Peptides against a protein of PDB entry 4X86. Designs and how they scored, part 47

Target 1, 56 residues: chain A of PDB entry 4X86
Amino acid sequence: EGPQLLLSEAVSRAAKAAGARPLTSPESLSRDLEAPEVQESYRQQLRSDIQKRLQE

## One batch from the design tools (peptide; made by RFdiffusion4, then SolubleMPNN)

Design b2_p21_1_s3 (from b2_p21_1, 6 letters changed)
Fold by OpenDDE base, seed 4:
Structure b2_p21_1_s3 (fold): chain B 56 residues (1-56), chain A 21 residues (1-21)
Amino acid sequence: as target 1 above (56 residues)
Amino acid sequence: SRVLPPLSREELIELGRSLAQ
């Protein structure tokens, strides 16, 4: 179990919705967010956040 | 509609995480 959205997709959607842009560049940001280790960290953190809320 | 200042990678990740929840 876990999130269905990739980090890069989640950030893209959120940035668009919020009218936000990166400090660096969209291309640089995409490369960072699509790194496997970054994606896995996102998944773990999101799962942890959900678990924390369930335990509140 | 609003205009946000440029955001760091971490801030954008936080936004993405918020959307996913």
Scores: peptide ipSAE 0.571, ipTM 0.865, DockQ to the pose 0.307
Fold by OpenDDE base, seed 5:
Structure b2_p21_1_s3 (fold): chain B 56 residues (1-56), chain A 21 residues (1-21)
Amino acid sequence: as target 1 above (56 residues)
Amino acid sequence: SRVLPPLSREELIELGRSLAQ
C-alpha cells in the first residue's frame, strides 16, 4: 500500500527532467536518499499529499 | 533548455515529490 516509487528513483527522474544537480555530490546525495528513515518519511508525505489532493 | 544552480537535498526531494504527483 502507498507510493511505489523509491525516493532515490523519484529524485533521479526529477533531476534529469529539470537538469538539476546536487549541491554537494552525487555520492553524498545517494547516501542521504537511501537512508531508511528518509525513504519512509518521503513515502508518508507523498501518501498524505495524494490523499489531500483526492479530497479537494 | 533550463539551467539550474546546484540544489540541496531538500530541494531535490521536493522536485521528486512534485514529479511523482
Scores: peptide ipSAE 0.572, ipTM 0.866, DockQ to the pose 0.309
Fold by OpenDDE base, seed 3:
Structure b2_p21_1_s3 (fold): chain B 56 residues (1-56), chain A 21 residues (1-21)
Amino acid sequence: as target 1 above (56 residues)
Amino acid sequence: SRVLPPLSREELIELGRSLAQ
C-alpha cells in the first residue's frame, strides 16, 4: 500500500505541466531522482502526507 | 503553457509531490 508513481515520473509530469526545468541538467536530475534512497524517502513522505490528510 | 525559471532538485520534488496528490 502506498503511492504508485515513482519520484522521477512524478517530477517529470509536474515539470512538464508547469513548464519547469532543473537548475543543473535533466541528466543530472535524473541520476539524483533515481537513487534508491531518494525514491524511498519520497515514497515514505508521500505516504505520510496522504495519511495525514485522511486523518484531518 | 508557461515557462518557469530553473528550479532546484528540492523544488522540483516538492512540485512533483504536490501535483501527484
Scores: peptide ipSAE 0.564, ipTM 0.866, DockQ to the pose 0.309
Fold by OpenDDE base, seed 2:
Structure b2_p21_1_s3 (fold): chain B 56 residues (1-56), chain A 21 residues (1-21)
Amino acid sequence: as target 1 above (56 residues)
Amino acid sequence: SRVLPPLSREELIELGRSLAQ
């Protein structure tokens, strides 16, 4: 876990833990989650969220 | 077991982000 975790892996673990499935399909979801720009956005958001929590 | 209804990509991303923190 943490900033090093790929978005696709994070979502996979979360979906399994929560018993969730995508609206579309696992294949289309995977394609979206593995797109470099989507992964980068996730990383930035995660970093920002962590920083905000540290400032609480 | 499957508990939640189907989720959008954004909802799943939020879920993943929640677990990562």
Scores: peptide ipSAE 0.571, ipTM 0.866, DockQ to the pose 0.332

Design b2_p21_1_s4 (from b2_p21_1, 8 letters changed)
Fold by OpenDDE base, seed 4:
Structure b2_p21_1_s4 (fold): chain B 56 residues (1-56), chain A 21 residues (1-21)
Amino acid sequence: as target 1 above (56 residues)
Amino acid sequence: MRVLPPLSREQLIELGRSLAQ
């Protein structure tokens, strides 16, 4: 369990907040972002980062 | 376990732009 936020969702939110517009086609880039291994790595990083902030 | 290199800031921004459309 623990913190769960999809990398694709997080990045999408950030781009919208910044008003960023796509410069390239999204298909190939999104495919890499949605890869299970990438998502799991992000989950681990997110968990670690949150824990570090809580310890400060 | 597969170790993935971190995405650059530029990569994340472009990915976000693509996903935000």
Scores: peptide ipSAE 0.078, ipTM 0.546, DockQ to the pose 0.066
Fold by OpenDDE base, seed 2:
Structure b2_p21_1_s4 (fold): chain B 56 residues (1-56), chain A 21 residues (1-21)
Amino acid sequence: as target 1 above (56 residues)
Amino acid sequence: MRVLPPLSREQLIELGRSLAQ
């Protein structure tokens, strides 16, 4: 198994790095990002993106 | 099951900003 990266954590880090301010409730957004189906979709995308980069 | 479209770097940053606030 590869390393696990939570979408919520990834988004949080991205937001902090960019100095972005939430347009909606941060709690609501976090809840959405922590949904299992959303996390799974992100995992698949992440895996695909990494594989593509390795082929560059 | 909700299908999430591919997220760009910009989208991730935007989402991150929202979560950071």
Scores: peptide ipSAE 0.090, ipTM 0.575, DockQ to the pose 0.069; fails the geometry check
Fold by OpenDDE base, seed 1:
Order: structure tokens, then sequence, then C-alpha cells
Structure b2_p21_1_s4 (fold): chain B 56 residues (1-56), chain A 21 residues (1-21)
């Protein structure tokens, strides 16, 4: 087991915090966010951002 | 290749909490 921050969850939390609503259907948004290449890109971004902060 | 926005401070904190568990 390992820690994981899913893009879909991150976006959902951010949207709720900002009071934002999807401009398209929630289902369409979910499909886009759950795409493997999108999630992988997010994982890489997450790793990179954390590493940068650790070096501060 | 999709460009994603940078992680917010809040997102990083949440990830930190997850890693600390």
Amino acid sequence: as target 1 above (56 residues)
Amino acid sequence: MRVLPPLSREQLIELGRSLAQ
C-alpha cells in the first residue's frame, strides 16, 4: 500500500473549496479526469512539486 | 501531452498528511 492522490479527488476537493461547478456534465468531466495519461501526468506533477518544496 | 496546473499549497499539505500516515 502507498499514498496516492487521485486527480479526480483533487479536482473535486478544489472545486468544492472554490464553490466551482463543472461547465460540462459531471460524467464527462470524470471520464476525462480518469484517463490514465492524465492521472500519470498528475502523479509526475505531484512528485515534482513535492521534491521542489523539500529542497526549499 | 496535457499541461496540468501546479499543485496548491493545500494539495501539498494534504499529500503530506497522507504520507505521514
Scores: peptide ipSAE 0.045, ipTM 0.536, DockQ to the pose 0.059
Fold by OpenDDE base, seed 3:
Structure b2_p21_1_s4 (fold): chain B 56 residues (1-56), chain A 21 residues (1-21)
Amino acid sequence: as target 1 above (56 residues)
Amino acid sequence: MRVLPPLSREQLIELGRSLAQ
């Protein structure tokens, strides 16, 4: 239930919108961002944030 | 479970500069 936007996808979209390009190979960062517990936490936070915005 | 702090627009852009493909 709720939004299924992944953190890595959200980050990628933000980068594209800003015209950003990779500077290095952040393999360790990518690993952290794609960890299941991190992704689930992000999903929950995103759901909460969207709900808050809809209520404003 | 690891909880992420809210990411600002600037933080998302910075991370994206690293991860964009």
Scores: peptide ipSAE 0.070, ipTM 0.566, DockQ to the pose 0.068

Design b2_p21_2_s1 (from b2_p21_2 with D1N F4I E21P)
Fold by OpenDDE base, seed 4:
Structure b2_p21_2_s1 (fold): chain B 56 residues (1-56), chain A 21 residues (1-21)
Amino acid sequence: as target 1 above (56 residues)
Amino acid sequence: NLRIIEENPLVQAILRKHFGP
């Protein structure tokens, strides 16, 4: 029922794929990654996207 | 395929906020 991949892992994979480097402090990134509203938004969007793919 | 995860708009927003080239 949960997301296929945690938000932190999603961001990590996306950063690696883009060859991007951290610009802000680890604390700043962690604060955003751990924010409940952010995690919920991620889950909802991911779920919606997966459902959309299943409709194709 | 993990592209739908990596290209999640929230993931990308966090990426743009905290990461750079």
Scores: peptide ipSAE 0.733, ipTM 0.925, DockQ to the pose 0.440
Fold by OpenDDE base, seed 5:
Structure b2_p21_2_s1 (fold): chain B 56 residues (1-56), chain A 21 residues (1-21)
Amino acid sequence: as target 1 above (56 residues)
Amino acid sequence: NLRIIEENPLVQAILRKHFGP
């Protein structure tokens, strides 16, 4: 069930890959990461994207 | 390969909002 990586882990990995540093408060980031609609949108899109790739 | 995850537009939007060089 669900994508391989959670949204929080995806953002962490993306930041590391880009050499980026946090510029907002942890609370601000958490508010966005924990928003139910955001997490659901991430899950649905990622699942769709993976499925599309498997069909290529 | 995790590029598909890292380059997700939602992930990138959050990255641009909360992270910088």
Scores: peptide ipSAE 0.733, ipTM 0.926, DockQ to the pose 0.467
Fold by OpenDDE base, seed 1:
Structure b2_p21_2_s1 (fold): chain B 56 residues (1-56), chain A 21 residues (1-21)
Amino acid sequence: as target 1 above (56 residues)
Amino acid sequence: NLRIIEENPLVQAILRKHFGP
């Protein structure tokens, strides 16, 4: 339920759009991506933003 | 259009922390 695009996928897309390359280890990135508080915050914010966009 | 996702502050924060040009 809610936004379907995972945070990891969002970061991947954003990196690609910016032409950015990884600077830290995959493990370091994964630690941040997999943090439950980060994922939940992302989902909540994205849901809110989508709802606001639909109301425009 | 995926800008709403890419411009998410958490996405951008992680991007700035772990990625570079």
Scores: peptide ipSAE 0.733, ipTM 0.926, DockQ to the pose 0.471
Fold by OpenDDE base, seed 2:
Structure b2_p21_2_s1 (fold): chain B 56 residues (1-56), chain A 21 residues (1-21)
Amino acid sequence: as target 1 above (56 residues)
Amino acid sequence: NLRIIEENPLVQAILRKHFGP
C-alpha cells in the first residue's frame, strides 16, 4: 500500500531532472527527508495526486 | 513518466532548500 517511490528517491530524481547540485550537507538533506511528518505529508499528497489523476 | 512525483510541492520545496543549479 502507498506510493512505490520514496521521498528520497523522488528528490533524487527531481534534482537530476533539474540538473541541480546539492548545496547543503548530505546530513542536512537527510534530516529533512527522514522527518516523519515530512514522510507522511509526502505519502498523503502523492496518494491524493494519483487519485486525482485517475479521476481525470 | 514520474512528473507527478517530481513535481510534488514537498519534493520541490526540499529541492529548493537543498539544491541549486
Scores: peptide ipSAE 0.733, ipTM 0.926, DockQ to the pose 0.466

Design b2_p21_2_s2 (from b2_p21_2 with D1N F4I A13E E21P)
Fold by OpenDDE base, seed 5:
Structure b2_p21_2_s2 (fold): chain B 56 residues (1-56), chain A 21 residues (1-21)
Amino acid sequence: as target 1 above (56 residues)
Amino acid sequence: NLRIIEENPLVQEILRKHFGP
């Protein structure tokens, strides 16, 4: 199971907040960020972070 | 979630590809 948050959405929000625009396109960026191995690494780190916060 | 974005080398490589060095 684990957290089901989207990395692509997190990056999109961060880029918007920073006023950053990709050299390519938002769609191309999202395509790369949504690759299974990328999303899985994000999920694992997010789960780890949540667990660490629960121990604080 | 910003920490993960900044510290994940796979994500950073993708960001460099799309936003430059």
Scores: peptide ipSAE 0.631, ipTM 0.885, DockQ to the pose 0.686
Fold by OpenDDE base, seed 3:
Structure b2_p21_2_s2 (fold): chain B 56 residues (1-56), chain A 21 residues (1-21)
Amino acid sequence: as target 1 above (56 residues)
Amino acid sequence: NLRIIEENPLVQEILRKHFGP
């Protein structure tokens, strides 16, 4: 339960908006971004942001 | 959610690896 947004999706959208292309490959980038510890860190921060918004 | 991307050191390290400085 909780935020379902993927970090890889967020980065992909940001990269597209900026016109940025990885020096490596989209696949390599996604693999690193999808590491469990990285995604969990993102989820925790996103959850925290939501809670802050609810308290404003 | 750009703030999280910009402030998360794990993400920043990954971005530096794949996009450079």
Scores: peptide ipSAE 0.631, ipTM 0.884, DockQ to the pose 0.703
Fold by OpenDDE base, seed 4:
Structure b2_p21_2_s2 (fold): chain B 56 residues (1-56), chain A 21 residues (1-21)
Amino acid sequence: as target 1 above (56 residues)
Amino acid sequence: NLRIIEENPLVQEILRKHFGP
């Protein structure tokens, strides 16, 4: 339930746009970003943000 | 999406780890 967007995808897009590359590795970064608790926090914020924007 | 990334301290901690200070 709710928006099913990936934090890792969002970060990847942002990094690409900025020309930024991780000091570690894309794989290591992705692993951390894809942790369930991290993704869930992103999802919750995304839902909240969307709701707030819809009310504006 | 960028605002959420910037305002999430958990995400920011991860980004600092991988992209530096």
Scores: peptide ipSAE 0.632, ipTM 0.884, DockQ to the pose 0.667; fails the geometry check
Fold by OpenDDE base, seed 2:
Structure b2_p21_2_s2 (fold): chain B 56 residues (1-56), chain A 21 residues (1-21)
Amino acid sequence: as target 1 above (56 residues)
Amino acid sequence: NLRIIEENPLVQEILRKHFGP
């Protein structure tokens, strides 16, 4: 786990664990999740979370 | 990772689009 993880991968893992399937398709979902602004937001939050953990 | 998914409104909007309400 780290800031290099893709949001689409995280969602895919979570969906698989929950047995959830998109109404559209995994590919369509990934396309939206991989939008640069979305991925960057995810990366920033992930990095922030890691920093918080390190500080604790 | 789940926390970010749950708390990010952009992600939630995308999830609603693809998984429904």
Scores: peptide ipSAE 0.631, ipTM 0.884, DockQ to the pose 0.719

Design b2_p21_2_s3 (from b2_p21_2 with D1N F4I E6Q K17R E21P)
Fold by OpenDDE base, seed 1:
Structure b2_p21_2_s3 (fold): chain B 56 residues (1-56), chain A 21 residues (1-21)
Amino acid sequence: as target 1 above (56 residues)
Amino acid sequence: NLRIIQENPLVQAILRRHFGP
């Protein structure tokens, strides 16, 4: 739980909890999730959520 | 964090590519 700075870590936790395994490979999945534009979009959304929580 | 994953179209596109529909 709590804020996760890395999208790949968040997805990893979710996949583990669901018992999900990629059709490709964990490495291929991580590569895509770690793309700068993808990680940045996640970080922006996470920051926004945290800011909203602090203001409620 | 799951909400963000579910609502981010970039992430969802990647997940569909790797996990299927």
Scores: peptide ipSAE 0.648, ipTM 0.894, DockQ to the pose 0.855
Fold by OpenDDE base, seed 2:
Formats: C-alpha cells, sequence, structure tokens
Structure b2_p21_2_s3 (fold): chain B 56 residues (1-56), chain A 21 residues (1-21)
C-alpha cells in the first residue's frame, strides 16, 4: 500500500477492488471528490500520516 | 489509504450520497 496523493484515485482503486459501483455514476462521484476543499482535507490527512510514520 | 477515507467526514458524506448507507 503506497500513499495515494489524489482522493479520487484512492476511492477509485478501493471501489474497483471491492467491485462497488455508485448509484449515480463514476463521473458524478469523481466530481464531488475532486472538490478543492475535499482534496485538500485528504492531502492534509495524508501528510499527517506520512509525518507520523517518519517519526515512528 | 482506506483509513483516511474512513476517517474523513467530508469523504464519508460523499460516499453515502453516491453508494448509499
Amino acid sequence: as target 1 above (56 residues)
Amino acid sequence: NLRIIQENPLVQAILRRHFGP
């Protein structure tokens, strides 16, 4: 498991692995996930996790 | 990074909207 920089990529990979399909559409889902505030929140969490790993 | 997805309330709200409960 490597770090996923893009939230939409992370969700897409997870959904594919689970065989899950959205009730709406992949495009609609991606549009919501790609909102700047959502991606930034994800990036901050990812950065925090990386920092924690480096400090362990 | 499933943990991050699960721990982010914004993401979870979006997922619930698109995948259901």
Scores: peptide ipSAE 0.647, ipTM 0.894, DockQ to the pose 0.850
Fold by OpenDDE base, seed 4:
Structure b2_p21_2_s3 (fold): chain B 56 residues (1-56), chain A 21 residues (1-21)
Amino acid sequence: as target 1 above (56 residues)
Amino acid sequence: NLRIIQENPLVQAILRRHFGP
């Protein structure tokens, strides 16, 4: 339940906007960002943030 | 989303590993 937005996608957008490139590889970065515990942590914060914004 | 990325310690650890200190 809740929003299913990808952390890897958010980071990719941010990196592209900043012109930043990883020292490793895009594939290695994506693999780490796609770890279940990392994605879930992001999802929880995102859900909480959205709910907070809606209550402002 | 960017704020959350900056405030998430797990994400920050990953970013430091891949983009440097």
Scores: peptide ipSAE 0.648, ipTM 0.895, DockQ to the pose 0.682
Fold by OpenDDE base, seed 3:
Structure b2_p21_2_s3 (fold): chain B 56 residues (1-56), chain A 21 residues (1-21)
Amino acid sequence: as target 1 above (56 residues)
Amino acid sequence: NLRIIQENPLVQAILRRHFGP
């Protein structure tokens, strides 16, 4: 399980692993997850976590 | 990965909208 650069990919993998299906549609979900501000917030958290791991 | 998703309020809001509470 390496770092996921795209939030939509990370959520897709997580949903598949959990056997979860959206009540709406995969396309609608992806559209919301791909919003620039959402992806950026995810990127920032990912960067922070990577930095923490490097310091362990 | 999963932890980040769970702790991100923007993501959680989207997930609740699409998967329910």
Scores: peptide ipSAE 0.646, ipTM 0.893, DockQ to the pose 0.859

Design b2_p21_2_s4 (from b2_p21_2, 7 letters changed)
Fold by OpenDDE base, seed 4:
Structure b2_p21_2_s4 (fold): chain B 56 residues (1-56), chain A 21 residues (1-21)
Amino acid sequence: as target 1 above (56 residues)
Amino acid sequence: NLEIIQQNPLVQAILRRHFGP
């Protein structure tokens, strides 16, 4: 139930698709990716966006 | 659809903060 991709996977796929390279330390990135409030906000936004698309 | 994921504002914010061209 819910979005199938975690934030970490979403960022990974987006970065690869954009050909972007890391500017900060792995620890800094991990801190943001692991933050529960950030993960939940991502999930909520993704779920909302998917639902919006389904309404179209 | 990956476009939904890629356009997620939190994904974009993290990309801007931690990644560059």
Scores: peptide ipSAE 0.676, ipTM 0.899, DockQ to the pose 0.481
Fold by OpenDDE base, seed 1:
Structure b2_p21_2_s4 (fold): chain B 56 residues (1-56), chain A 21 residues (1-21)
Amino acid sequence: as target 1 above (56 residues)
Amino acid sequence: NLEIIQQNPLVQAILRRHFGP
């Protein structure tokens, strides 16, 4: 786990933890997950959040 | 601990859009 974790894996883990089930098609989910700008935004925020926690 | 991952707003947005209980 950490900044190297893919958004797709993060969503998978979060969905499993919540016991959530898919409402939309796999294709529609993939469209959101595979967008490079979304993946990068996720990674940047995750990195920032981890760094903030380390500074507490 | 998945707290940071679970609280990521993009993760949450995608969960709300594509997943349900």
Scores: peptide ipSAE 0.677, ipTM 0.900, DockQ to the pose 0.462
Fold by OpenDDE base, seed 5:
Structure b2_p21_2_s4 (fold): chain B 56 residues (1-56), chain A 21 residues (1-21)
Amino acid sequence: as target 1 above (56 residues)
Amino acid sequence: NLEIIQQNPLVQAILRRHFGP
């Protein structure tokens, strides 16, 4: 069920790929990553985007 | 596909807020 990568993994991989370094505390990042509405929005968007790509 | 993840607007928003070059 759902896309393979969770939001936390997505952010980690994206930051690494961009060569970005943390600006804020781990606690600040966690507050955003752990918000259930944020996680669900991410999942829905990702699922939609994948489906669109499959239809191209 | 990593590109789909990287271009996710929520991922990008979090990157802009919490990460920098």
Scores: peptide ipSAE 0.681, ipTM 0.902, DockQ to the pose 0.489
Fold by OpenDDE base, seed 3:
Structure b2_p21_2_s4 (fold): chain B 56 residues (1-56), chain A 21 residues (1-21)
Amino acid sequence: as target 1 above (56 residues)
Amino acid sequence: NLEIIQQNPLVQAILRRHFGP
């Protein structure tokens, strides 16, 4: 029942796929990625989207 | 498929804030 990917891994994979490079400091990025409320919101959205896709 | 992950609004928000071409 756990998340398929952590938010940090999701961002890393998405950035790589887009060919994007960091513009801000690692510290700034880490602050956003490590915020527990943000991680939980990501997980909930991901779960919802996966369930929605399975119904299609 | 990574589309679900890549299109996640929080992922996109973080990409827009911290990443660029």
Scores: peptide ipSAE 0.679, ipTM 0.900, DockQ to the pose 0.465

Design b2_p21_3_s1 (from b2_p21_3, 14 letters changed)
Fold by OpenDDE base, seed 4:
Structure b2_p21_3_s1 (fold): chain B 56 residues (1-56), chain A 21 residues (1-21)
Amino acid sequence: as target 1 above (56 residues)
Amino acid sequence: RRERLERLKALGESLARAQVQ
């Protein structure tokens, strides 16, 4: 339930937009960002941020 | 209320774009 956005995708898009490259391999970065606990934390943060914006 | 609804709309559109792309 809630927004279903992937942190890995968000970071990938941000990196491309900024012309930034990770210090580690793209595969390693993607693997870390796709970890369930990391993804869940991102979902919670995203939900929280959205809620704050809606309360403004 | 109007401002809140506009924010909801904007967020919905942003989320939709993020999911489709």
Scores: peptide ipSAE 0.047, ipTM 0.541, DockQ to the pose 0.035
Fold by OpenDDE base, seed 5:
Structure b2_p21_3_s1 (fold): chain B 56 residues (1-56), chain A 21 residues (1-21)
Amino acid sequence: as target 1 above (56 residues)
Amino acid sequence: RRERLERLKALGESLARAQVQ
């Protein structure tokens, strides 16, 4: 059900790995990143990137 | 297409984990 890899989760992991803290509140960041259009764009981009990688 | 998408998602998850580790 729905995308397995969420942009919000990806950003969270990246931020943690980099030791970075968002300038805005975590709630605001989550709201922005979980917007349907943003998540869909991320899903499409991720799919495209993976496809390109597999075709290399 | 459905199976392909699921494979890509699984690969994406694996790659995401690898990038963090």
Scores: peptide ipSAE 0.069, ipTM 0.564, DockQ to the pose 0.050
Fold by OpenDDE base, seed 3:
Structure b2_p21_3_s1 (fold): chain B 56 residues (1-56), chain A 21 residues (1-21)
Amino acid sequence: as target 1 above (56 residues)
Amino acid sequence: RRERLERLKALGESLARAQVQ
């Protein structure tokens, strides 16, 4: 339930838009960003932020 | 509706930037 956006996808899109490259290996970065606990934290943050923004 | 969509767009962009930093 709620937003199902991937943190890894969000970071990838943002990095591409900014023309940025990771200083570490892309594989290591992706691994860290795809960790379940990290993704869940992101989902919760995203949901909360969206709700707040819609109330403005 | 238009203003709401613009707010959502701005939020998405802000979140994306925050995650890269």
Scores: peptide ipSAE 0.072, ipTM 0.579, DockQ to the pose 0.045
Fold by OpenDDE base, seed 2:
Structure b2_p21_3_s1 (fold): chain B 56 residues (1-56), chain A 21 residues (1-21)
Amino acid sequence: as target 1 above (56 residues)
Amino acid sequence: RRERLERLKALGESLARAQVQ
């Protein structure tokens, strides 16, 4: 349930928009962000944030 | 109402930027 967004994609877009580069390689960062537990946590946070916005 | 609409607009824009293409 809820929107299907990838944390790795979100971070990639944010970094590009900000002109920021990680101290580690982008590949290493992506690998860490694509971990299933990290992605699930992001999904939960995203859903929570959306719900908060709708309730305000 | 206006404030709520602006929040929804901002949310929509944020989601659009974050969506996988």
Scores: peptide ipSAE 0.050, ipTM 0.535, DockQ to the pose 0.040

Design b2_p21_3_s2 (from b2_p21_3, 12 letters changed)
Fold by OpenDDE base, seed 3:
Structure b2_p21_3_s2 (fold): chain B 56 residues (1-56), chain A 21 residues (1-21)
Amino acid sequence: as target 1 above (56 residues)
Amino acid sequence: REARLQALIELGRSLARAQVQ
């Protein structure tokens, strides 16, 4: 349980909005960011960060 | 600002690779 926000999606959207491009390719970056352990780590961090903000 | 985001993207990529490997 927790926020269901994909790191790869978040980064891709932010990059597109800013007109920024990865040095290699958006596709390779997304592939790296979609690794299960990376996504899980991001989910945990995001949950923690949101909780901290709500408690402030 | 754009350069900053690019740096963050590359840091994210680096961290991702480090976690996978």
Scores: peptide ipSAE 0.093, ipTM 0.639, DockQ to the pose 0.070
Fold by OpenDDE base, seed 5:
Structure b2_p21_3_s2 (fold): chain B 56 residues (1-56), chain A 21 residues (1-21)
Amino acid sequence: as target 1 above (56 residues)
Amino acid sequence: REARLQALIELGRSLARAQVQ
């Protein structure tokens, strides 16, 4: 349940904005961030953060 | 929101530094 924002996309945008360059390639970094366990953890954290904001 | 953006940046940087492939 809840929204599914892509962590890979979020980090890609952040890296671009900050001028941070992956050691290997942006594609390799994106692949690492697209790992299911990483994405799921991000989803859970995002849901928690949203719930906290709604309760404030 | 700024803190969250910085967290994403640092996460990305940390993962980049840990890359071996």
Scores: peptide ipSAE 0.095, ipTM 0.639, DockQ to the pose 0.057
Fold by OpenDDE base, seed 4:
Structure b2_p21_3_s2 (fold): chain B 56 residues (1-56), chain A 21 residues (1-21)
Amino acid sequence: as target 1 above (56 residues)
Amino acid sequence: REARLQALIELGRSLARAQVQ
């Protein structure tokens, strides 16, 4: 349960919108961010962040 | 703003590598 937003997509969209370029390549960054462990950590953090906002 | 976002991207990449290992 919880948010199902993808870290790789979120970062890629933000980077493109701001014109920021990864030092290596967008493809390399996406590959790193698509790792299951990373995505799960992001999901947990996102859920935690939302909970923190509700407590403000 | 661009520089800050780029720094965050690279930090995220470093954290990703650390978690995989």
Scores: peptide ipSAE 0.092, ipTM 0.636, DockQ to the pose 0.072
Fold by OpenDDE base, seed 2:
Structure b2_p21_3_s2 (fold): chain B 56 residues (1-56), chain A 21 residues (1-21)
Amino acid sequence: as target 1 above (56 residues)
Amino acid sequence: REARLQALIELGRSLARAQVQ
């Protein structure tokens, strides 16, 4: 249950859409953002943000 | 606009490192 989009995928899409480049490389950034702890925090924050939006 | 996103990307990377440590 919950959002299925990975943080790494979300950031990659956003960066590509805006034409922004990480200081190192997209691959290096994606690897860092794929850490399980980071992904879990993102999932929780995303759920919270969606709930807040629904209550507005 | 691009500079703002780049800053967010770097903050995201820093956050990733902080959570692993």
Scores: peptide ipSAE 0.096, ipTM 0.642, DockQ to the pose 0.071

